# Peptides against a protein of PDB entry 5OOQ: the designs that were tried, part 216

Target 1, 227 residues: chain A of PDB entry 5OOQ
Amino acid sequence: YREDVRQVVTHPANALSFLQPGRLVEISVNGKDNYGWGAVVDFAKRINKRNPSAVYTDHESYIVNVVVNTMYIDSPVNLLKPFNPTLPEGIRPAEEGEKSICAVIPITLDSIKSIGNLRLYMPKDIRASGQKETVGKSLREVNRRFPDGIPVLDPVKNMKIEDEDFLKLMKKIDVLNTKLSSNPLTNSMRLEELYGKYSRKHDLHEDMKQLKRKISESQAVIQLDDL

## One batch from the design tools (peptide; made by RFdiffusion4, then SolubleMPNN)

Design b2_p30_7_s1 (from b2_p30_7, 12 letters changed)
Fold by OpenDDE base, seed 3:
Structure b2_p30_7_s1 (fold): chain B 227 residues (1-227), chain A 30 residues (1-30)
Amino acid sequence: as target 1 above (227 residues)
Amino acid sequence: SDFLEELKKNGKEKLESTGGTLYYDTSPLP
């Protein structure tokens, strides 16, 4: 369920309007490299200069530059290429006991685990000496202030995602969470029922994703026609 | 969290470590 929610939330049609400079986002690259909460610098549509005809999935069609404070100190950060989300080998978060540094990394929307309801003031020139470190210090304080985790944007109340299938999904998750909190044993049987219903909704989610893709493509075509 | 409540109330808080500003922002780009 969480992954399905994440797919909807991080879709360009929903996420981009909330990726203002300074927006806090939780970052996981390739589903294995967890950088924790970072701050958005900016974003841009992904352009392949070598292959202009390259077609990317919706979740890989934009590059988001983010400041992280969890980069492993010995990572080859000098090999990072601006607006290239394919990170060089060795770029990884620091493990327990390792020292970390601040870095700006380019990621795709697919690498966003969650979008927070908080924004840091973002310096105009993040590339200037000491600016990344300042943002990094701010991130450390924010994490300290929120020991139970940084609050996440509400997909319905805040992001105004009004898709009927999504709303049904959210309602099911809410019911599940309520039941899980009340009785662990009844939760396993209900999980199967919910999983069965969710499997049907997953098909609807894919349909919704396809529909949103068509809408985005149509809007892109309209923008091209307006040029 | 008392900090979150203050942040919601004031819309923003100054961070002690950097003097930077943290904003409570649930709005999209206009």
Scores: peptide ipSAE 0.661, ipTM 0.951, DockQ to the pose 0.727
Fold by OpenDDE base, seed 5:
Structure b2_p30_7_s1 (fold): chain B 227 residues (1-227), chain A 30 residues (1-30)
Amino acid sequence: as target 1 above (227 residues)
Amino acid sequence: SDFLEELKKNGKEKLESTGGTLYYDTSPLP
């Protein structure tokens, strides 16, 4: 559900301009490790120093550092390497009944489930003692204030995604959502069909996406210099 | 929610727990 939307939203051409420091993002690593909502520290283009010729997918081509407050307390956080999204074994969110701590973790765009329309003020030195914990405490309050979930950026109205096929997809999803109360199963099936169709059509827009990406990446680089 | 409405209205709210500021921000990087 909503995977195709997520793919478009989290594409560098769309996502990077909304990953300002403090931006709230919902994090899921490897499709199984759900850290919940975290706060963006910064991001950078992924560079493999050991293998400069490494080719990454668009969704894996950037590293986003995020503060999470759901890290399992006994996770080997000391083994975390900056700008390395391949997390060490044992790095995971706390399960029910387990204690959690705050941590800064590097993730790829592909690990972003949602981008919120909220932004925390982010301390300049998040590595300073107590700062990530403060952010974590803020995150807890935000979650409390939004029991039904943190509001998500509108891909069209806010993110200005103007791809014609995407717009059509979004319209259809909206129609389906309004009918979920009456026939949820049918709507889900139709949504899956729509996603399938979109996935097939996206190849036709690849060149356009690549151009948009290049423009966005250039802008992102400029912004990184200001961070 | 009431909190969201206030947040939208004011553009920002101060968090009680930390005193930190939460912004309603739908804008991209300049």
Scores: peptide ipSAE 0.656, ipTM 0.952, DockQ to the pose 0.702
Fold by OpenDDE base, seed 2:
Structure b2_p30_7_s1 (fold): chain B 227 residues (1-227), chain A 30 residues (1-30)
Amino acid sequence: as target 1 above (227 residues)
Amino acid sequence: SDFLEELKKNGKEKLESTGGTLYYDTSPLP
């Protein structure tokens, strides 16, 4: 059910206000490429200049530029296009034993695994020589300082997600945390499917409505699993 | 973590490696 929470947390209605420059976020691209904790540079609404009528899901409707220090050294970083979250082939985190470099990568909200309660000071010109490396060095120290993991924003206490359905979801998760018999991923998949059904436009108000619906559906799924 | 507690207390800490500032920030954009 972590994924269910993640979906809510990373929804534009909730996440964007916490994506200040320097915000630490945990990054997983396409559910497989784990870059670890990076630092937010900025974000922008995703615009397709070639197809202005393109509609993206809420979680794919914004591009977040993040500094990572775990990019595989031989990744074709030169092929990265600003604000294009479709990463070129070969762009991946370094595996164990491989060397890594710092890079700025564009990701969608859907690639955010966690939002930390920490922010680094972000240089004004991150693309200037040495700047991303400095941030990367800072990230390394932060990780060292937090061997048990970088602290994550509390969705309720910090992010003030006080939607009743979400709160109910959280309570259910807490109750089921040790006794879950179902696969959380399965529930998440169902949630995503249901959410997709209602995701139609980029209107924030509508997004919020959709989020609420998603939360409700997630709650329903949990209830079913509890039976 | 002692470091976390210091961060919470002070709101920020200097990183030794870079001299950069790390902020404990749980606030949203205005």
Scores: peptide ipSAE 0.660, ipTM 0.951, DockQ to the pose 0.799
Fold by OpenDDE base, seed 4:
Structure b2_p30_7_s1 (fold): chain B 227 residues (1-227), chain A 30 residues (1-30)
Amino acid sequence: as target 1 above (227 residues)
Amino acid sequence: SDFLEELKKNGKEKLESTGGTLYYDTSPLP
């Protein structure tokens, strides 16, 4: 169901009007390379100069340039071609423990996982020195401010997708979510999570108490030696 | 989050790290 929603949301008829400069979008290239949340620079219709008769699918018919701050530092970013969504070999997000850099990458609509309801102010010249990094820093702060995730545009309320089949799909999803939330298993999992958090907090509190006692005992011993 | 609520209320917030502006924007291109 999520993929079905994604297909509708990322369709040009729906997505393009929400790809303003600075729009935050979640990026997954080829369903494999997750770059996380980036910021839209611009978009353009995909034109193949070598083959003007090339036919692209709807989701591949536009190129979106996005700033990401998760590019692997040793990626051959110099080989990136503007408006070419076919990324060179080696272009990938940084893995855990690897250093990342900011980069502008061209992606297709199909590589958009989610469209956020937030926009960053986008510098006019993103290619100017330091501008990508500034946007990257902003993205880091945004991610920090939203530990539970950046809020996503509502396809119905915000994007005004009024297709009947889509609305039915959304209703089904809502029903399923409601059922899942009311499921005793879900409640038990929440209880376990709550208990886990409580247990950790309690453990920390006990550790702190023990530490305070040890400090107090040590201070008392020092005072006794000074008598 | 408190930040989201403030952002919704104000429509925008200044980021501390860069001084950049973050906008709450649910509108399409005009």
Scores: peptide ipSAE 0.659, ipTM 0.951, DockQ to the pose 0.642

Design b2_p30_7_s2 (from b2_p30_7, 11 letters changed)
Fold by OpenDDE base, seed 3:
Structure b2_p30_7_s2 (fold): chain B 227 residues (1-227), chain A 30 residues (1-30)
Amino acid sequence: as target 1 above (227 residues)
Amino acid sequence: SEYLERLKKNGKEKLEETGGYLYYDTSPLP
């Protein structure tokens, strides 16, 4: 049932508006490589320059750049390509007893396990020397402050996912009874279709781009006024 | 958590290690 919820939450129609710079997200790549909680740098629609006609699933159609502080120290991070979620061989989180470093990695929405209700202030230039390490230190402190786990966005209250079937799913999950009268997978598929249709009706990427621009413009004006 | 409650109340907390701010943010982009 948690996977069904995750599929709905991480759908572009729901997730993108909450992937502001600094947003904390829990990362699991390919359902195997758990990087823990990282911080969002930015995101963009996935474009294949080699094959512009390539079609991606909704959950793979966007690339999210995130700062993690759990990268294995000997990972070939120099081979990472911006906005390429196909990670080179050897890119993995540090295991027990191994040293870790901070890195910016590109992931898909499908690699987001949870979206937190917390945001870090993100440096303007995360690629500058020492900046990702600073974010990494912040992440360490956040994890220390929340030993029981970083709080997750409420899909209904915060994300405003109000689909009737989804609400039923959430209610059933809250009930101690593990047996659902309906097939959660079937319901999840229907929900994904509904939100997919919504995504097609609205150019979410363009909308987000416009919003980011407006925010940047407003910040610039504020900075000028403060000088 | 006392820390979480304070964070909710204040909207932000200053991190000790970096001096950066942690924000409680449950809102989408406008």
Scores: peptide ipSAE 0.665, ipTM 0.956, DockQ to the pose 0.623
Fold by OpenDDE base, seed 1:
Parts: C-alpha cells; sequence; structure tokens
Structure b2_p30_7_s2 (fold): chain B 227 residues (1-227), chain A 30 residues (1-30)
C-alpha cells in the first residue's frame, strides 16, 4: 500500500508543483540506493537528444536535480551529467563506516520515496564552490532536529489529491494503522521501546531494529486479513 | 516535537550550523 501511495504522490500531475527549490525529498535510486533526505535544486522535462521520439513513463518523464550529503566519497561524481538520470557505475550512497560527500545528482520522479513539508533556502548557484557543502551541513542539522524523521506532506490535506480511488486507499491505510496500534503485540513493543529509552543507546538501537521488524511482520499479517 | 511546533508557528527557523533558514512549507507553486 505504501508503494501505491508513492506512485500517486510522485506522479507528475501531483509532485511537480511541490518540487520547489529547497524542497526536502527522500531519495531511493532504483529501489536499492538510499541517499536519505536531499534538497531539490530544480527539475525539467526529460528530453532525449539522440532519440527525440523516445517515450518515457510518467514517472520517468522528468528529471529532478537534488543535493545529497550521503554520496560515497570515492564515487565518480565527475562523470555525472546534468539532467541525465542514468547514473554512472560507482555512483552510490556511502555505506556504514564509509565517508560521504555532498553531490548534485539527477533523479527521476520514480526515485522519490517521500516529499517533505519542509524547504531549505537554496543558493542561486548551487554549483559554486562550497555551496553544495553548505546545503549538506543544513541537511545534517535538519536530520538532527528530526530524529524520528522529517515530516511528510499530507497527500490529501496538503497536496489536494482528490481521486476517489486514492481516498479509498488512504482510508484503508488509516484503518490498518489503527489496527496495528491496537494490536497487543504493538503495544507490548511500545512498552519495550519506552523501557529501552532508559537503557544504553546501543542496546536501544538494536532493540528498535528488532521491534521495527516485528511491527513490519505484524503489518503484513493484518494486510493479509484485510484481503 | 517542540521544534516542529515552533517551526509551524513561526513558519521558519534559523539553522545554527549554516545560518540558513528552514521553512515549513505545504504550498504548491502558483
Amino acid sequence: as target 1 above (227 residues)
Amino acid sequence: SEYLERLKKNGKEKLEETGGYLYYDTSPLP
């Protein structure tokens, strides 16, 4: 269901009006390369100069340039071409223990996981020396200010998506979330989380991971029951 | 979050590390 929501939210008809410069977006390229939250620079309609007759899907028809601060330091960023979403081999986010740098990457709408309700003030010339690093520092602070995650735009209240099928989908998700919250297992897990807050940070982190897995499993079971 | 509530109330907050502003913005482009 989350993927279904994402498909609707990231459709050009809905997303483009919210991709102002500085808009925070959560980025996942090809469903595997998670860059975390970045900031929008600009966007443009995708044009194939070699094949003007090329037809792209709706989600592949626009290119969004975003600043990320999680690029692997040894990535060949010099090979990046503006408005070319086909990323060179080796372009990837830093893994745990690796150093990261700031970069501007071109992505498609399909690579947007979430659109935040926050915007950074963006410099006019992001490619000037030191500008992307400044944005990167801002992103770090934002992540620190929102340890539980950056708030996401409400598809209905904020984005004004009024499609009937979408509204039904959202209602279904709300029902599922309510069921999850009322589930004894979820309640038990929350108690464990609360207890864990008084434990060592390291232990808490591991416990949270385990709890998230259990919650995910519980959600899957609830979804099966509602099918 | 207290920070989020303040951000909503003020519409913007100054970031300490860069001095830049973070805006609470739920509006589309005109």
Scores: peptide ipSAE 0.664, ipTM 0.955, DockQ to the pose 0.757
Fold by OpenDDE base, seed 5:
Parts: structure tokens; C-alpha cells; sequence
Structure b2_p30_7_s2 (fold): chain B 227 residues (1-227), chain A 30 residues (1-30)
């Protein structure tokens, strides 16, 4: 059920508005590479230059750039391409006993395990020398300050996810967690229903963004003509 | 935790290692 919640929370319709610069997010790539908590740099809609006709799932349709401080030191970070979530071979978090470095990695929404209710102040240019390391130090301190884990956004109270099916899901999870103290299994059928509903919301959100961009562009053109 | 409560109350805390600020932020992008 936690995965079901994650799917809803990380859907573009819900997640994007909470991916401000500096937002702390917990990162897991490919379900195995756990980078821990990182800080959001920015995000953009995924565009495949090599295959413009490529269609992505909702959870793969955006790329989020995040600073992590757990990158394995010998990872080929120089091969990382901004806004390319297909990570080069060898890009992985440091294991126990290995040294880590700070890096900016592009991830999809599907790689977000949780969204925190905390934000770091982010440098203006994260790619400038020393800036990633500064953020990395901040992340270390944050982790120290929260030994029991960084607090997570409340999907209902904070994110205002008020879908009835989702609320029912949350209630079920709460009941099961209190009784079993374990993570229940994913309900795929319910997830699919929720996905469908949130996909519609996402479409509307994208339409609104496009409209805002068009308006902004039109205004900019008018201003330029007036000069 | 006491730290979290202080963070909530103040809205932000200065990080000792970097001097940067940590913000308690539950708001969406405007």
C-alpha cells in the first residue's frame, strides 16, 4: 500500500507543485539504488531529442534534477547528462565503507520515494565550484538533525490530495499499519483506478501551464514591440 | 523532536555547518 500511496503522491498532478528548488526528496533509482535524501534543483518536462515521438508514462514524463551527497566516489559522474534520466553505467550510491561525493543527478518522478516538508536554500548556480558540496554538507546536517528520518509531506493535509479513493486507501493503510506494524501489499487494481483519475488532472494541469506560457509569451512580444 | 518544533515555530533554522537555512515548507509552488 505504501507503493500505492507513492504512486499517487509522485504523480505529476500532485508532485510538481512541491518540487521547488531546495525541496528535500528521498531518492531511489530503479528500486535498488538508494541515494537517500537529496535536494531538488529544478525539473522539466521530459523531451527526447533523439526520439521526439517518444511517449512516456506520467511518472516518467518529467525529469527532476537533484543534489545527492551519497554518490559513489568512483562513479563516472562526468558522463551524466542534464535532463537525461538514463544514468550511465556505474552511476550508483556509495555502499557501506565506500566514499561518497556530491552530484547532481537527473531522475524521474518514479524515482522519488518521498517528498519532505523541508526545503534548503539553494545556491543560484549549483554547478558552480563548491556549491554541490555546500548543499551536501547541509544535507548531512539535516540528516543529523533528523535521526528518525526527515519529515514527509502529508498527502492530505499538505498536498491537498482529496480524492475519495485515495482517502480510503490512506485509511486502510493506517488501520493495517497500526494493527500489523508492517507494509501491506500493493493493490494494483485500485492503483490503476487512481492513476486514471490523476492522469486526467495532470492533463488539465499541463493545459494550464501551456496556456500560461502562451499568455506570457504574448505579453513579452507586446512589450518588445512597445520598445 | 525539539528541533522540528523549533523549525516549525520559526519557519527556518540556520544550519551550523554551512550557515545556510533550512525551511519548514508545506506549501505548493505559487
Amino acid sequence: as target 1 above (227 residues)
Amino acid sequence: SEYLERLKKNGKEKLEETGGYLYYDTSPLP
Scores: peptide ipSAE 0.655, ipTM 0.955, DockQ to the pose 0.655
Fold by OpenDDE base, seed 4:
Structure b2_p30_7_s2 (fold): chain B 227 residues (1-227), chain A 30 residues (1-30)
Amino acid sequence: as target 1 above (227 residues)
Amino acid sequence: SEYLERLKKNGKEKLEETGGYLYYDTSPLP
C-alpha cells in the first residue's frame, strides 16, 4: 500500500503545488539510491530538445532539482547535466563509512519517496559558491532535530487528495497503523520514550534510540507485508 | 516532538548552524 500512496502523492496533479523552493522531500532514485531528505530548488516540465516527440509517464514528465547532502564524495558530479534526470554512472549516495558532499541533482517525481511538511529558506542563488553547502548544513540540523524522521504531508488533510478510492486506501492504512500501535512492542517503545524524556542519562537515551530503530525496522517489515 | 510543536506554534524556527529558517508549511503554492 505504501507504493500505492506514493504513486498518488507524487503524481503531478498532487505533488507540484507542494514543491516550493525549500520543500523537504525524501529521495530515492531508481528504488535503490537513497539520498535521504533533500530540499527542492525548483522544478520544470521535462522537455527533450533532442527528441521533442518523446512521451514521458506522468511521474517522469517533470524534473525536480533538489539539494542533497549525502552525495558520495567521489561521485562524478561534474557530469551532472541540468534538466537531465538520467544520472551519470557513479552518481550515488555515500554508504556507511564514506564521505559525502552536497550536490544539486535533477530527479523525477518518481524518485520522491515522501514530501515533508517542512521547508527551508532557500538562498536566491543555490549555484553560488557555498550556498548548497549551507543548505546541506541546514539539512543536517533538521535531521538532528527530527531523529525519528521528518514529518510527512498528510495526503488528505494537507494535500487535499479527495479521490474516493484513495480515501478508502488511506482509511485502510489508518486501521493497520492503529493495529500496529496496539502492538506490545510499539507500546513498549512508547513507554521507553516517555521514560527517556525524564531521563538525563545519555546512555539510556541511546539505548532507547537503538531499541526504537529495531522496533521500527520490525514494523517496517510488517508494513511491507500488510501494505 | 517538542521541537515540532514549537515549530508548529511559531511557524518557523531559526537553525543554529546556519542561521537560516525552517518553516512548518503544509500549504500549496498559491
Scores: peptide ipSAE 0.662, ipTM 0.955, DockQ to the pose 0.707

Design b2_p30_7_s3 (from b2_p30_7, 11 letters changed)
Fold by OpenDDE base, seed 3:
Parts: structure tokens; sequence; C-alpha cells
Structure b2_p30_7_s3 (fold): chain B 227 residues (1-227), chain A 30 residues (1-30)
């Protein structure tokens, strides 16, 4: 369910309007490299200069530049190319006991785990000496002040995602969370039954594919109406 | 969180380490 929610939230139709400079986002690259919470610098549509006809998925069609403060110190950050989300080998977050540095990395929407309801003031020139480190210090303080985690944007209340299938998904998650909080043992069997019924993940995945399709169609219609 | 409630009420808070501001922002780009 969380991945399904993430797919909807990080879709360009929903996410881009909330990727203002300084927006806090939780970053996981390729599902394995967790950089934690970073701050958005900017975003741009992904353009392949070598292959202009390249077709990207919706979640890979934009590049988001983010400041992270968890980059491994010995990572080859000099090899980072702006607006190239294919990260060089060795670019990774610091592990326990390793030193970290601040870096600006280009990521795709698919690398966003969550979008926070907080924004940092972002310097106008993040590439200037000391600016990324300043943002890094701010990120550290925010993490310290929110030990239970940075609060996430509400997909319905804040992001105004009002798709019926999505709302049904959110209601199901809420019911599950309520049940999990009330009775852990009955929750495992009902979670199995719900996961057994959620083996209709085929239906929810299909519903999400349909939702993505409807969103893409709606965006195409909006682009057609602007034409 | 008391901090979040205060931040919601005030809209922003000053960070001690950098002197920068943290904003509560749930609004989309215009």
Amino acid sequence: as target 1 above (227 residues)
Amino acid sequence: SKLLEELKKKGKMKLEETGGYLYYDTSPLP
C-alpha cells in the first residue's frame, strides 16, 4: 500500500507543484541508497541530448536536484553531472561510522520516498562556496528538532488528490492502521486476509495504472486545451 | 508535536545553527 501511495504522490501531475526550492523530500535512490531528508534545489524536464527521441516513464521524465548531507565523503562527487540522474559508480550515502559531506545530486521522481510539509529557505546560488554546507547544517537541525520524523504532506488534504480509487486506497490504509494499533495478533490474520484480498494488488496496481493513465490523459487534455 | 503546532501557527521558525528559516508550507506552486 505504501508503494502504491508513493507512486501516486510522486507522479508529475501531483509532485511537481510541491517541489518548490527548499522543499524537504525523503530520498531513496534505486530502492537501496537512502540519503534521508534532503532539500529541493530545482527540477527540470528530462532531456536526452544524445537521444532526443528517448521516451521516459512519468516518474523518470523529470530530474530533481536535491541537497543531501549524507553523501559518503569518499564518493566521486566531482563526477556528478548536473541533470544526469544516472549516478556514477561509488556515489552512495555514508554508512554507520563513515563521514558524510553535503552534495547536490540529480534524482528522478521515482527516487522520492516522501514529500514533507516543510521548506527551507534555499540560497539563490547553491553552487556558491559554503552554501550547500549551510543547507546541510539546516537539515541537521531540522532532523534534530523532529526526532520522530519530518511531517509528510497529506495527499488528500494538502495535495488535493481526489481520485476515487486513491481515496479508497487511503481509507483502506487508515482502517488497517487503526486495526494494527488496536490488536496486533488479530491484525496479523486480518492482514493476511487483507493481504490475501490485497493479492488483488493486481486490481489496485491496475487501478493505479488506470489512475496514472487517467492523470496522463488529463494532462494531455490540458496540454491540448492550451494548444 | 508542539513544535509542529507552533510552526503551523507562526508559519516559520528561525534555525539556530544557520539563522535560516524553516517554513510550514502545504501550498502548491501557483
Scores: peptide ipSAE 0.659, ipTM 0.950, DockQ to the pose 0.740
Fold by OpenDDE base, seed 4:
Structure b2_p30_7_s3 (fold): chain B 227 residues (1-227), chain A 30 residues (1-30)
Amino acid sequence: as target 1 above (227 residues)
Amino acid sequence: SKLLEELKKKGKMKLEETGGYLYYDTSPLP
């Protein structure tokens, strides 16, 4: 169901009007390379200069340039071609423990996982020195401030997708979510998770108290020896 | 989140690290 929603949301008829400069979008290239949340620079209709008769699918018919801050540092970013969504070999997000850099990458609509309801102020010249890094820093802060995730545009309320089949799909998803939330197993898992978090906090507090006591005891012993 | 609600109300917030603004925007291009 999520993929079905994604297909509708990322269709040009729906997505393009919400791809303003600075729009936060979640990026997954080829279903494998997850760059996380990036910021839209611009978009253009995909034109093949070598083959003007080339026909692209709807989701591949536009190129979106996005700033990401998760590019692997040793990726051959210099080989990136503006408005060419076919990324060179080696272009990938940084893995855990690897260093990342900011980059502007061209993606298709099919590489958009989610469209956020937030926008960054986008510099007029993103290619100017330091600008993409500034956007990257902003993205980091946003991610920090929204630890539960960047909020997503509501396809119905915000994007005004009024297709009957889509609305039915959304209703089905809502029903399923309601059922899942009411499921005793889900509630039990949440309770266990909350209990686990509480237990960890309690353990930390107890450890801190013990540490404070040890420090106080050591200080008291030192004072007694100085007497 | 509380932050999101505040952002919705104010429409924008200043980011501390860059001084840039983050906007709550649910509107399409004109």
Scores: peptide ipSAE 0.659, ipTM 0.951, DockQ to the pose 0.661
Fold by OpenDDE base, seed 2:
Structure b2_p30_7_s3 (fold): chain B 227 residues (1-227), chain A 30 residues (1-30)
Amino acid sequence: as target 1 above (227 residues)
Amino acid sequence: SKLLEELKKKGKMKLEETGGYLYYDTSPLP
């Protein structure tokens, strides 16, 4: 269920308006590289200069540059290419006991786990010497001040996602908060794959609606199976 | 949290380590 919500929240139609500079976002790359909470620098539509006709899924169609303070110190950050979300091998968060550094990494919307309701003041030139480290220090303090986690934007109250299917999904989640099994996540992943194929043929707005509907339907089926 | 409530009321707080501000912001881009 959480993944279903994430898919809707991180859809460009919903997420982009909340990716202001300094917005705190929780980052997980490839579903395994957890960088924790970072701060948005900017975002841009993903453009393939070599293949302008390249079609990306909605969740991969934008690149978000984020400051993280959890980059492994020996990561080859010099190999990072601006606006290339395909990260070089070795780019990873520091593990427990490892030292970390601040870095700006390009990620896709799909790598956003959560969007926070907090924003840092973002320096105008984050690439200037010392600026990313300053943001990194700020992030550390924020994490310290919020030991239970940085608060997340409310999809309904804050993001104003009022789609009927999404609201139904949220209601179902509220009812099933204690029964989140692995099955919903598996189905959600499959739904994302289906959505990705569908989104290539339709506009963003329509794709969003269809995704929300499919998510809701998928969750309904899961509930029936759990009963 | 108490901090969040205060932050909601004030809209912003100054971070001690950097002197930068943390904002409570639930608004979309205009």
Scores: peptide ipSAE 0.659, ipTM 0.950, DockQ to the pose 0.815
Fold by OpenDDE base, seed 5:
Structure b2_p30_7_s3 (fold): chain B 227 residues (1-227), chain A 30 residues (1-30)
Amino acid sequence: as target 1 above (227 residues)
Amino acid sequence: SKLLEELKKKGKMKLEETGGYLYYDTSPLP
């Protein structure tokens, strides 16, 4: 059920509007590499220049750059490519007893475990010397101040996810938390239905974004012609 | 938590280690 909620929350139609610079997000890459809470730098639609015909799932269709402070110190961070969520071999979080460093890593929406209701102030140039480390220190302090965990955005109250099926899912989760009952098959079917609905919403959102870009571009051209 | 309540009330908190600010933000991008 938690995964079902995560799928809905991290769908582009819901998540992107809450990925402002500095947004705290909990990161898990490939279901194994837990980086803990990081801070969003920016995000962009995933474009494969080598394979323009590549079709990505909704959860893999965007790349989010995040600052983490849990990168293993000997990770080959120099091999990281901006906006390439396929991480090089050896890129991993530090294990217990290992030293960690701060790094900016590109992840997909599918690698977001949770979206926090907190934001850090993000420097304008995160790549400038010392800036990542500063953010890393801030993250450490936040984690220290919230020992019970960083608070998560409420999908309904904050994210305004008002889909009836999702609301039903949330109610079921609440009931299950109290009764310890599970119906995974029913949830899976509902998730698929929800996914379909959100996919349509995402398409509309993308269309609107493209339209806004076209308008902006046209205005820019007009301004250039007037100069 | 008490801290969260304070943060909600004030909207922001200054971090001691960096002097940076932590914001309570539940709003979407405009």
Scores: peptide ipSAE 0.657, ipTM 0.952, DockQ to the pose 0.667

